# Ledger of designs, part 67: peptides against a protein of PDB entry 6IDX

Target 1, 380 residues: chain A of PDB entry 6IDX
Amino acid sequence: KELAKLSADVTFATEFINMDGIIVLTRLVESGTKLLSHYSEMLAFTLTAFLELMDHGIVSWDMVSITFIKQIAGYVSQPMVDVSILQRSLAILESMVLNSQSLYQKIAEEITVGQLISHLQVSNQEIQTYAIALINALFLKAPEDKRQDMANAFAQKHLRSIILNHVIRGNRPIKTEMAHQLYVLQVLTFNLLEERMMTKMDPNDQAQRDIIFELRRIAFDAESDPSNAPGSGTEKRKAMYTKDYKMLGFTNHINPAMDFTQTPPGMLALDNMLYLAKVHQDTYIRIVLENSSREDKHECPFGRSAIELTKMLCEILQVGELPNEGRNDYHPMFFTHDRAFEELFGICIQLLNKTWKEMRATAEDFNKVMQVVREQITRA

## One batch from the design tools (peptide; made by RFdiffusion4, then SolubleMPNN)

Design b1_p12_6_s2 (from b1_p12_6 with S7P S11E)
Fold by OpenDDE base, seed 1:
Structure b1_p12_6_s2 (fold): chain B 380 residues (1-380), chain A 12 residues (1-12)
Amino acid sequence: as target 1 above (380 residues)
Amino acid sequence: LPVPKLPPLPEF
């Protein structure tokens, strides 16, 4: 207990480390010896002293043995562990993952996100915070090939539902530390969109062009019997599609694929449009047709608006940015739905279309409408 | 242009 308190002092820590004191603490954990009177209390103070000593940055985290890692992981994976031991063990594992890629690899073999979910189903907010912090550390340090597997584990309705029901909708106020970890989890989840946000459309890719054609089909041909295949005139078809792409509000009416060559938002804007068109078809058709039938210069260009809105949402959500330690702002909405980004886009595009009408905007007012919509989204 | 006061985004 005294050692744990003194270990916060850098002068004491330096002297104790120079005396190989940290090696003695690691050996106490490695031994697993439950035969001592007050074992749980002694172990909790040992783990506290170990953390405080390591937080000085004097000793590399790579000094720890595989036996030590297995013991700490064992305290997190075993049921009915003392809360004080569990809390310190979660914090040690977080620090190990954050400070060493070698330790990350070893910890990722010993612990699953599924085991950490059990620590979210408790009344202790501090345990919940450290469990999310360790999930966030594992997510942040995962290699690119494993990030999608972790994202799929988050998208598994279970982790999201547990966070929503036991943390966010809990009968207690969210502390700053928990709000920060929820923010970090949100940022790391939306960073998976970065690849799509930075993917340029290839105007020559037929499969990508077929998605744009599907957007046209859903908007204009959804009620048309497929039996009226328009006859053999290739020129009439090309002129017809140019009109349709103008009515869809693309900037390039001849080749809408060119509008998706700008990164950000690249292909992510097309993904959002396709999601809206398939999942919220009535909303999509309404927005497109209400604007395509206008000849008063007050038409809201859907295609251009959807691209610039996707870019704006990426900027608001800081897609591709690392989590900032000073930020605690998370959006509860992102824990309510499996495709929360696309659903947010679907709400915000309706908001944009409404705001455009209420402002009586023209194409010249586009940037002013976008500025108003940004302020509306960020104040909501 | 009058900026309309929008209702808050619906909670999902």
Scores: peptide ipSAE 0.027, ipTM 0.650, DockQ to the pose 0.016
Fold by OpenDDE base, seed 3:
Structure b1_p12_6_s2 (fold): chain B 380 residues (1-380), chain A 12 residues (1-12)
Amino acid sequence: as target 1 above (380 residues)
Amino acid sequence: LPVPKLPPLPEF
């Protein structure tokens, strides 16, 4: 107990480390000897002293043995009655993951995100905070391939639901430390969009072009039985499609694939448009048809607006940026739905269409409308 | 023109 208290002082820590004192603490953990009177209390103070000593940055985290890692991971994966041991074990695992890629690999083999989710279902906000912090550390240090797997896993849907129900909708105020970890998780979740945001459409890829054709089909042919495909010649069909792409509000209405060659937002804008068209079909059709039938030059160009709105949302959400240690601003909405970015896009595109009408905008006012919409989104 | 306040995001 007194050692744990004194270990916070850098002068004491330096002298204690010079006497190999930290090696004695690691050996106490490695021994796992539960037969000692007051073992749980002794272990809790040992882990506290170990953390306080390591936080001075005098000793490399790579000094720890595989036996030490397995013991600490064991305290997290096997429910102990002692909450203080669990809390310190989560913090040690977080620090190991953050400070060493070699320790990350070993820890990722010993623990699962599913085991960490169980520690979110408790009433202790400190345990919840360290569990999310360790999830965030594992997510940040994961290779790109494994990061996408962690995102696609049933664990993400379940994780978001558990965070929403047990943390955000909990009967307790969110502390600053928890708010920071929720912010970090939000940023890391949106950084999964970076690949699609930076992917250019290939105008020669037929599969990508078929998505644009599907947007046209949903907007203009949704009420027409596919059996009534007018058997008129290929040239008349090409001329018809050019008109339809103009009515959809693409900048390049001859070849709308060219509008998705700009990065950001690249293919992410097309993903958002397709999601809106498939999941919110009535809203999509309404927005497109209301603007496609206008002769008054007050049409809102849906295709252009969807691309620039996707880019704007990426800028507001800082997609591709690392989490900032000074920030704790999280949005609860991003824990309510698996496709929260696409749902946000669907809300914001309706806002844009409304704001365009209220401003009586023309194509010349496009940038002014986008600035008004940006200010509306950032003040919400 | 007064920027219309966003209706609060519907509490999902």
Scores: peptide ipSAE 0.026, ipTM 0.628, DockQ to the pose 0.017
Fold by OpenDDE base, seed 2:
Structure b1_p12_6_s2 (fold): chain B 380 residues (1-380), chain A 12 residues (1-12)
Amino acid sequence: as target 1 above (380 residues)
Amino acid sequence: LPVPKLPPLPEF
């Protein structure tokens, strides 16, 4: 107890480390010996002193043994561990993951996200905070391939549901530390969109052009019986599609694929448009047809608007940026739906279309409408 | 989702 208190002092820590004191603490954990009447209390103070000593940055985290890692992981995976030991064990695992890629690899073999989700179902907010912090550390340090697997897993849907029900909808105020960890988890989840945001469309790829053709089909052919035989000459058909791509509000009416060559938002804008067209078909058709029937130059260009809105949402959500330590702004909405980004896009595109009408905007006002919509989204 | 109370549109 006295050691744990004194370990916060840098002068004491330096002298204690110079006396090999930290090696003695690691050996106490490694021994696993439950023979003492006050073992749990002694272990909790040992783990506290170990954390406080390591926080001075005098000793490398790589000094810890595999036996030490297994003991700490054992305290997180076992259901009947003292809360004080569990809290410190989660914090030690977080620090190990953050400070060493070699320790990350070893910890990722010993601990599953499913085990950490069980620690979110408790009434203790500190345990919940350290459990999310360790999930965030594992997610941040994971290779790109493993980050996608972590996101696509049933664990992610379950994790969101558990966070929503046991953390966000809990009968207690969310502390700053928990709000920060929820922010970090949100940022790391949206950074999975970075690949699509930075993927340029190939204007010559037929499969990618067929997605744009599907957007046209859903907007204009969804009510037309397939009985219109494909027999009218190829040139009349090309001229027809150029008109339809103009009505969809693309900048390049001849080859709309050119509008998706800018990164950001690249292919992510097309993914959002296709999601809207398939999942919210009535909303999509309404927005397209309402603007396609106007001859007054007050038409909202859907294709251009969807691209620039996707880019704006990526900027607001800081897609591709690392989490900032001073931020605690999380959005509960992102824990309510699996496709929360695409659903946010579907809400914001309706807002944009409404704001465009209310402003009586023309194509010259486009940037001014986007500025108003940005303020509307960021003040929401 | 609470539809954000839209700030008053700037009069063009």
Scores: peptide ipSAE 0.021, ipTM 0.636, DockQ to the pose 0.017
Fold by OpenDDE base, seed 5:
Structure b1_p12_6_s2 (fold): chain B 380 residues (1-380), chain A 12 residues (1-12)
Amino acid sequence: as target 1 above (380 residues)
Amino acid sequence: LPVPKLPPLPEF
């Protein structure tokens, strides 16, 4: 207890480290010896002293043994551990993951996000906070392949549901520390969109062109009997598609693929458009057809609007930015749905279309409408 | 251009 308190002092820490004091603490953990009276209390203070000593940055985290890691991971994975030990063990694992890629690899073999989710189902907000902090550390330090797997895992839906039900919708105020960890998790989750946001469309890729063609099909052919596509010559077909791409509100009516060559938002805008068209088909068709049937210059260009809105949402959500330690602003909505970004896009594109109509906007007012919509989204 | 007053986004 006294050691744990003194370990916060850098002068004491330096001298204690010079006397191999950390090695003694690590050996106490590694031994796993439950034979001592008050073992749990002693261990909790040992882990506190170890963490406080390591936080001075005098000793590399790479000094820890695999046996030490296994013991600490064991305190996190076992169902009946003292809350004080569990809290410190989560914090130690977080620090290990954050400070060493080699320790990340070892820890990622010993623990799973699924095991950490169990610590979210408790009434202790401190334990919940450290569990999310460790999940965030693992997510941040994961290689890109594993990060995508972590995102796609059934664990994410479960994680989101557990966070929503046991943290956000809890009967207690969210503390600043928890709000920060929820913010970090949100940022790390949306940073998975960065690849698609920075992916340029290849105008020569047939599969990508077929997506644009599918957007046209859903908007204009979904009610047409597929039998009545007359064998109209290739030129009449090209001219028809150019008209359809104009009605879809693409900037390049001849080659809409060119509208997706700008990054950001690149292919992410096309993904959002396709999601809207497939998941919210009635909403998509309504937005497109209401604007395509206008003979007045007050049509809202869906394609251009979808691209610029996707870019705007990426800017608002800070996609591709690292989490800031000073921030604690999280959006509960992003924990309600697995496709929360695409659902947000679907809400915001309807808002944009409404705002465009209410403003009686023309193509010249496009940037003014986007500014109003930005203010509308950021004040919500 | 008239700026529409938005209702706050519904808390889901």
Scores: peptide ipSAE 0.026, ipTM 0.646, DockQ to the pose 0.015

Design b1_p12_6_s3 (from b1_p12_6 with S11A)
Fold by OpenDDE base, seed 3:
Structure b1_p12_6_s3 (fold): chain B 380 residues (1-380), chain A 12 residues (1-12)
Amino acid sequence: as target 1 above (380 residues)
Amino acid sequence: LPVPKLSPLPAF
C-alpha cells in the first residue's frame, strides 16, 4: 500500500526502478503463488505499484514476459476475481495494447471480446470503463484484416445492447472517463465507413447502376402495376429515365453514377440512399415526390443533397480520423441502432428537406442551406 | 433567405 502510493512520485519511481524494484513486482505476478497470507490484497497493491511505475515512461512495456501477460489475462478471463485486481488488470492490458504492437498480438491471442463484454454487465462503472477502454485499444491496434471481425462483433446487437442497458441506461451519471470511452468507440466504429466513403462508383458497372435504378423504381414505380414495365432499350426509355433522374435531383441526369465518383463520400452516399429507400420507404418516397412535382424552382435536389449531406456527416463525425483525447461527446442513438449512421442520415435528410422549404431555397441557395443544416446538426 | 430558428435535432 505504501509502495503503491510512493510509486506515483517520479523521484521514488526512478530510485525504485534503478533498484530493479519493477522486476521484483513482475516476478511476484508471474509466480502466481497463492501461498501468501493476504495474497489478493498484496496482488492488488503490486498491480497498482506496477501501473504507477510504468506511467512514468521510464521502462518500456516490452520488458514484460509472456508469463506476466498470461497471468494478467488470466485475471480478466476468470469469473471470480477481486474488483481491484480486475480493474488494474484491465488497465495494464489496455496500456500494453496501446504501447506495443508485439504485446497487442500476444494479448489478442489470450483474450476475446466476449470475455470483455462480461465485464460490462457489472454495477462498477470503473470496471465497465476499463473494459470498454481495452475493447477500444484492441480495435485501434487491430490489423485491417482483424478490424472487420471486430467490427462484426461491434455490429453484434449484443455489445451495443449491453452498453445501452448496463452503461447508458444505468441508474448513475456517466463519468467523464466513461463518456470519453463511449466517444472513442463511436469514432472507431464510424471509421469502418472510411472504405465505402473512399470507394468510387464505377459508372460502367451494371450492378451499381441497378442500385440507382432501384432508387428510381422505389420512388416512381412503387404504386405502378408491374404490367407497365416498358420493354428494354429504346431511346424514349433513356429519355424517360433522364427525366426521372432529374426529378431524383441527381446532378448528372444521363448517368447518375457519375455523381458517386467523387470521394468522399463515394459509394457511402448510395448506401445511405438505398437504406433510406428500403427501411424508410414512405419517408423516401415523400421527400422525392414532394420535390419532383414542383415547377416553382424551389425543388430540393434529393440526390445532390444526399451526397453532400453524407459528406458533411463524415466531416462532423470525423470519419477516418483518430479519436481526440479531449472529447467525450457521444450519441446515445449509436447504441440503440445497428445502422446508426444510416439512421442519422435519415433524420438529417428530413431536417435538410424541412430547412430547404422553410428557407424557400432555390438551387442557387444550396450551399447556404447546407451551412444552416450543419449548424443545426452540430448544436444538437 | 429567412434563417429558420435552429430546431434542435430530436433528442436521440
Scores: peptide ipSAE 0.035, ipTM 0.715, DockQ to the pose 0.016
Fold by OpenDDE base, seed 1:
Order: C-alpha cells, then sequence, then structure tokens
Structure b1_p12_6_s3 (fold): chain B 380 residues (1-380), chain A 12 residues (1-12)
C-alpha cells in the first residue's frame, strides 16, 4: 500500500527500479499463488505499484515475461475477479499494447474483444472506460488486415450495441475519460474508410462502370418495366446516357468514372452514392429527379455534390488521422448504425440539397454552398 | 442523430 503510493514519486521510482524492485513485483504476479492471506488486496497494490513505476518510462515494457502477461490476461478473462484487480489489469494490458508491438502480439493471442465486451455490460463506468481503452489500444496497434477483420467481426456489431445500450443510453452522465475513449473508437473505425477513400476508380473496370450505370438505372429506370433490356450500344444510346449522367450531376458527362479517379475521396464517394441509391432509394430518386427537371440553372449537381461532400466528411472526421488526446467529442449516431458513415452521408446530402435550394445557388456558387454546408455540419 | 442544423444562410 505504501509502495503503491511512493511509486508515483519519480525519485523513489528510480531508486526502487535500481534495486530491481520492479522485478520483485513482476515475480509476485507470476507466482499466481492464492495461498497468501489477503491475496486480492496484496495483488491490487502490487499491480498499482507496478503500473505507477512503469508510467515513469524508466523501464521498457518489453521486460515483462509471457507468464506475467498470461496472469494479467487471466485476471481480465476470469469471472468474479475483484474490481480493483480487474481495473488495474485492464490498464496494464492497455499500457502494454500501447508501448510494445511485441506485447500487443502476445496479448492479442491471450484475449479477445468478446471477453472485453463482457466488461462493458457492468454498472461500473471506470471498468467500462478501461475496457474500451484496451479495445482501442488493440485496434490502434493491430495490423491493417486484423483491423479490417476486427471491423467485419460480429464483435464490432455487438460492441457498438453494447456501448450504445450500456454506456451512451445509460442513466449516468458520461465522464470525460469515457467520452475520449468513445471519440478514439469513432476515429479508429472511420480510419477503416481510408482504403476506399484512397482507391481510385479504374475507368476500364466494367464492374465499377456497372455501379455508375446502376445509379442511372435506379434514378431513371426504376419505374420502368425491366423489359428495356440494355440493347445494342448505338451512338443514340451513348448520347442518351450522356444526358442521364448530366442530369445525375457528374462533372464528366461522357465518362463519369473519371470523377472517381480523384483521391480523396475516390471509390468511397461511389460507395456512398450506391448505398444511398439502394438503402434510401426514395430519397436518392427525389434528389436526382427534382434537380434533373429544373431548367432555371438552379439544379444541384448530385454527382459532383456527393463526391465533394464525401471528401468534406472525410476532412471533418479526420479520416486517416490518429486520435487526438485532447478530444472527447463523439457522435452517438456512430454507435446506432452498421453503416454510420453512409448514413451520415445520406443526411448531409439532403442538407446540401436543401441548402442549395435555400441559397438559390447556381453551379458558380458551388464552393460557397459547400462552405455553408461545412459550417452547418461542424456546428451540429 | 446530430442532424446538421440549418443555420440562417448568408444571402448571396
Amino acid sequence: as target 1 above (380 residues)
Amino acid sequence: LPVPKLSPLPAF
């Protein structure tokens, strides 16, 4: 107990570390011997002293044994562990993951996100915070392939549901520390969009061109019987599609695929447009048709607007950037939807279209409309 | 949903 308190002092920590004191603490954990009177209290103070000593940065985290890691991971994975031990064990694992890629690999073999989700289903917000912090650390330090697997895993859908129900919709005020961890989780999840944001459309890829054609079909042919088979590509038909791509508001009416060669937002803009067209079809058709029927030069170019809005959302959400330690601003909406970015896009494109109408904008006003929309999104 | 609030638009 006194050691745990003194370990916060850098002078004491330096001298205690020089006496191999930290090695003694690690061996106490490694022994796992439940035979000591007051084992749980002793262990809680041992873990406190260990964490406080390591926080001085004097000793490398790589000094810890695999036996130590397994004991700490065991305290997180076992049912009915003392809350004080659990909290310190989560904090130690977080620090291990953050400070050592070698320790990350070992910890990722010993614990699952599913085990950490169980610690979110509690009434203790501190345990919830440390559990999310460890999930965030694991997500941050994961290789790109494993981050995508973490993203696609049922664990993330379940994680979002559990966070929404047990943290965000809880009857308790969210503390700044929890708000920061929710922000970090949001940033790390939006960073998975970076690949698509930086993926250029290949204008020669037929499958990618078929997506643009599907956007046209949904907008203009959705009410027409499927009997209009895409017959022979006559010049008259190419000219018809050029008109349709103009009505869709693409910059390149001849080859809309060229509009998706700019990165950012690359293919992510096309993903958003396709999601809107398939999931919110009535909204998509309305936005396209209300602008395609205008002869007053006040038509909002949907294709151009969708691309620039996707880029702007990536900039606002800082897609590809690391989480900032000083931020705690998270969007609860992120935890309500599996496709939260595409849903945000669907809301913001409606806002853009409304703002365009209210401003009585023309194509020359495009950048001014986008500036107003940016201010509206960032103030929301 | 943080629906982006429409603020009064500057007149062009």
Scores: peptide ipSAE 0.022, ipTM 0.688, DockQ to the pose 0.018
Fold by OpenDDE base, seed 4:
Structure b1_p12_6_s3 (fold): chain B 380 residues (1-380), chain A 12 residues (1-12)
Amino acid sequence: as target 1 above (380 residues)
Amino acid sequence: LPVPKLSPLPAF
């Protein structure tokens, strides 16, 4: 207890470390010997002293043994551990993951996100915060393949549901630290969109062009059997599609694929458009046909609007940026839906279409409409 | 251009 308190002092920490004091603490954890009276209290103070000593940055985190890691991970994975031990164990694992890629690999083998989710089902917001912090650390330090797996896994859907039900909809006010961890989780989740945001469409890729053709089909030929394979269209039929691509509001009516060659938002805009067209088909068809039937200069260019809105949403959500210290602005919506970005796009494109009508906008007013829509989204 | 009333996004 006194050691744990003194370990916060850098002068004491330096001398204690020079005396191999950290090695003694690690061996106490490694021994696992429950034979001591007040073992749980002694262990909690040992873990506190260890963390405080390591926070001085004098000793590398890579000094810890695999046995130590297994013991700490064991305190997180086992049911009915003392809350104080659990809290310190979560914090130690977080620090290990953040400070060492070699420790991340070992920890990722010993613990699962599913085990950490169990610590979110409790009423203790500090335990919940440290559990999310460790999830965030694991997510941040994961290689890209595992990061995508973590994001797509049932663990994320379940994590979102548990966060929504036990944290956000909880009867307790969310503390700043929890709000920060929710913000971090949100930023890390949106950074998975960066690849698609920076992916240029290949205008020569037929499969990518077939997605644009599918957008046309859904808008104008929704009752036509998909058996009209795009390959049977004579060049004369391709010339007829120029009118349809104009009605869809693409900038390049001849080759709409060219509109997706700019990064950002690249292919992410096409993904959003396709999601809207397939998941919210009635909304998509309505937006397209309402503007395609206008013979006046007040048509809202859907294709251009969808691209620029996707870019704007990426800018607002800071896609590709690291989470900033001191931010705590999380959006509850991102815990309500698994495709939250595409759903946000679907809401915002309707807002844009409405705003365009209300402003009686023309193509010359496009940037002014987008500025008004940005203010509507950012003040919501 | 008439500035539309800022409609808040739906509280999700």
Scores: peptide ipSAE 0.036, ipTM 0.714, DockQ to the pose 0.015
Fold by OpenDDE base, seed 2:
Structure b1_p12_6_s3 (fold): chain B 380 residues (1-380), chain A 12 residues (1-12)
Amino acid sequence: as target 1 above (380 residues)
Amino acid sequence: LPVPKLSPLPAF
């Protein structure tokens, strides 16, 4: 108890470490010896002293043994552990994952996200915070191939539901530390969009061009029985599609694939357009047809607007950026929906289309409309 | 989903 309190002092920590004191603490954990009266209290203070000593950065985290890691992971995976031991064990695992890629690999073999989700279902916000912090550390340090698997796992849908019901909708105010961990989890989740945001469209790829053709089909042929595709010559078809892509508001109405060669937002803009067209078809058709029927120079170019809106949403959500330690702003809506980014896009494109009309904008006003829409989104 | 509150549009 006195050691745990004194370990917060850098002068004491330096002298205690110079006396190999930290090695004695690690050996006490490694021994696992439950034979002492008050073992749980002694262990809780040992883990506290260990954390406080390691926080001085004098000793490398790589000094810990595999036996130590297994004991700490054992305290997190066992159903009946003292709350103080569990709290310190989660914090030790987080620090090990953050400070050493070698320790990350060993910890990722000993614990599952499912075990950490069980610690979110408790009435202790500190335990919930350290459980999310460890999930975030594992997500941040995961290899790029494993990040996508962690995100797509049934565990992520379940994790969002548990966070929503037991943390966000809990009967307690969210502390700053929990708000920060929810922000970090949000940023790490949206960073999975970075691959699509940085993927350039190939203007010659037929499969990618077929998606643009599907956007045209949904907008203009949705009521047309496929039997009435008139056998008009290849030149008349090409001229008709060029008109349709102009009505869709693409900048390059001859080859709309050229509009998706800029990264960001690359293919992510096309994914958002296709989601809107398939999931919110009536909204998509209404926006396209309302602007395609205007000849007054006040038409809102849907294709260009959707691309620049996707880019703007990526900037607002910090897609591809590391979480900032000074931030705690999270959006509860991103824990309520599996496709929250695409749903946010679908709301914001309607806002953009409304704002364009209310401003009586022309193509020259495009950047001013986007600035107003940015202010509207960031104040929401 | 909270709909972004329409701020007063600047008059062009």
Scores: peptide ipSAE 0.025, ipTM 0.691, DockQ to the pose 0.017

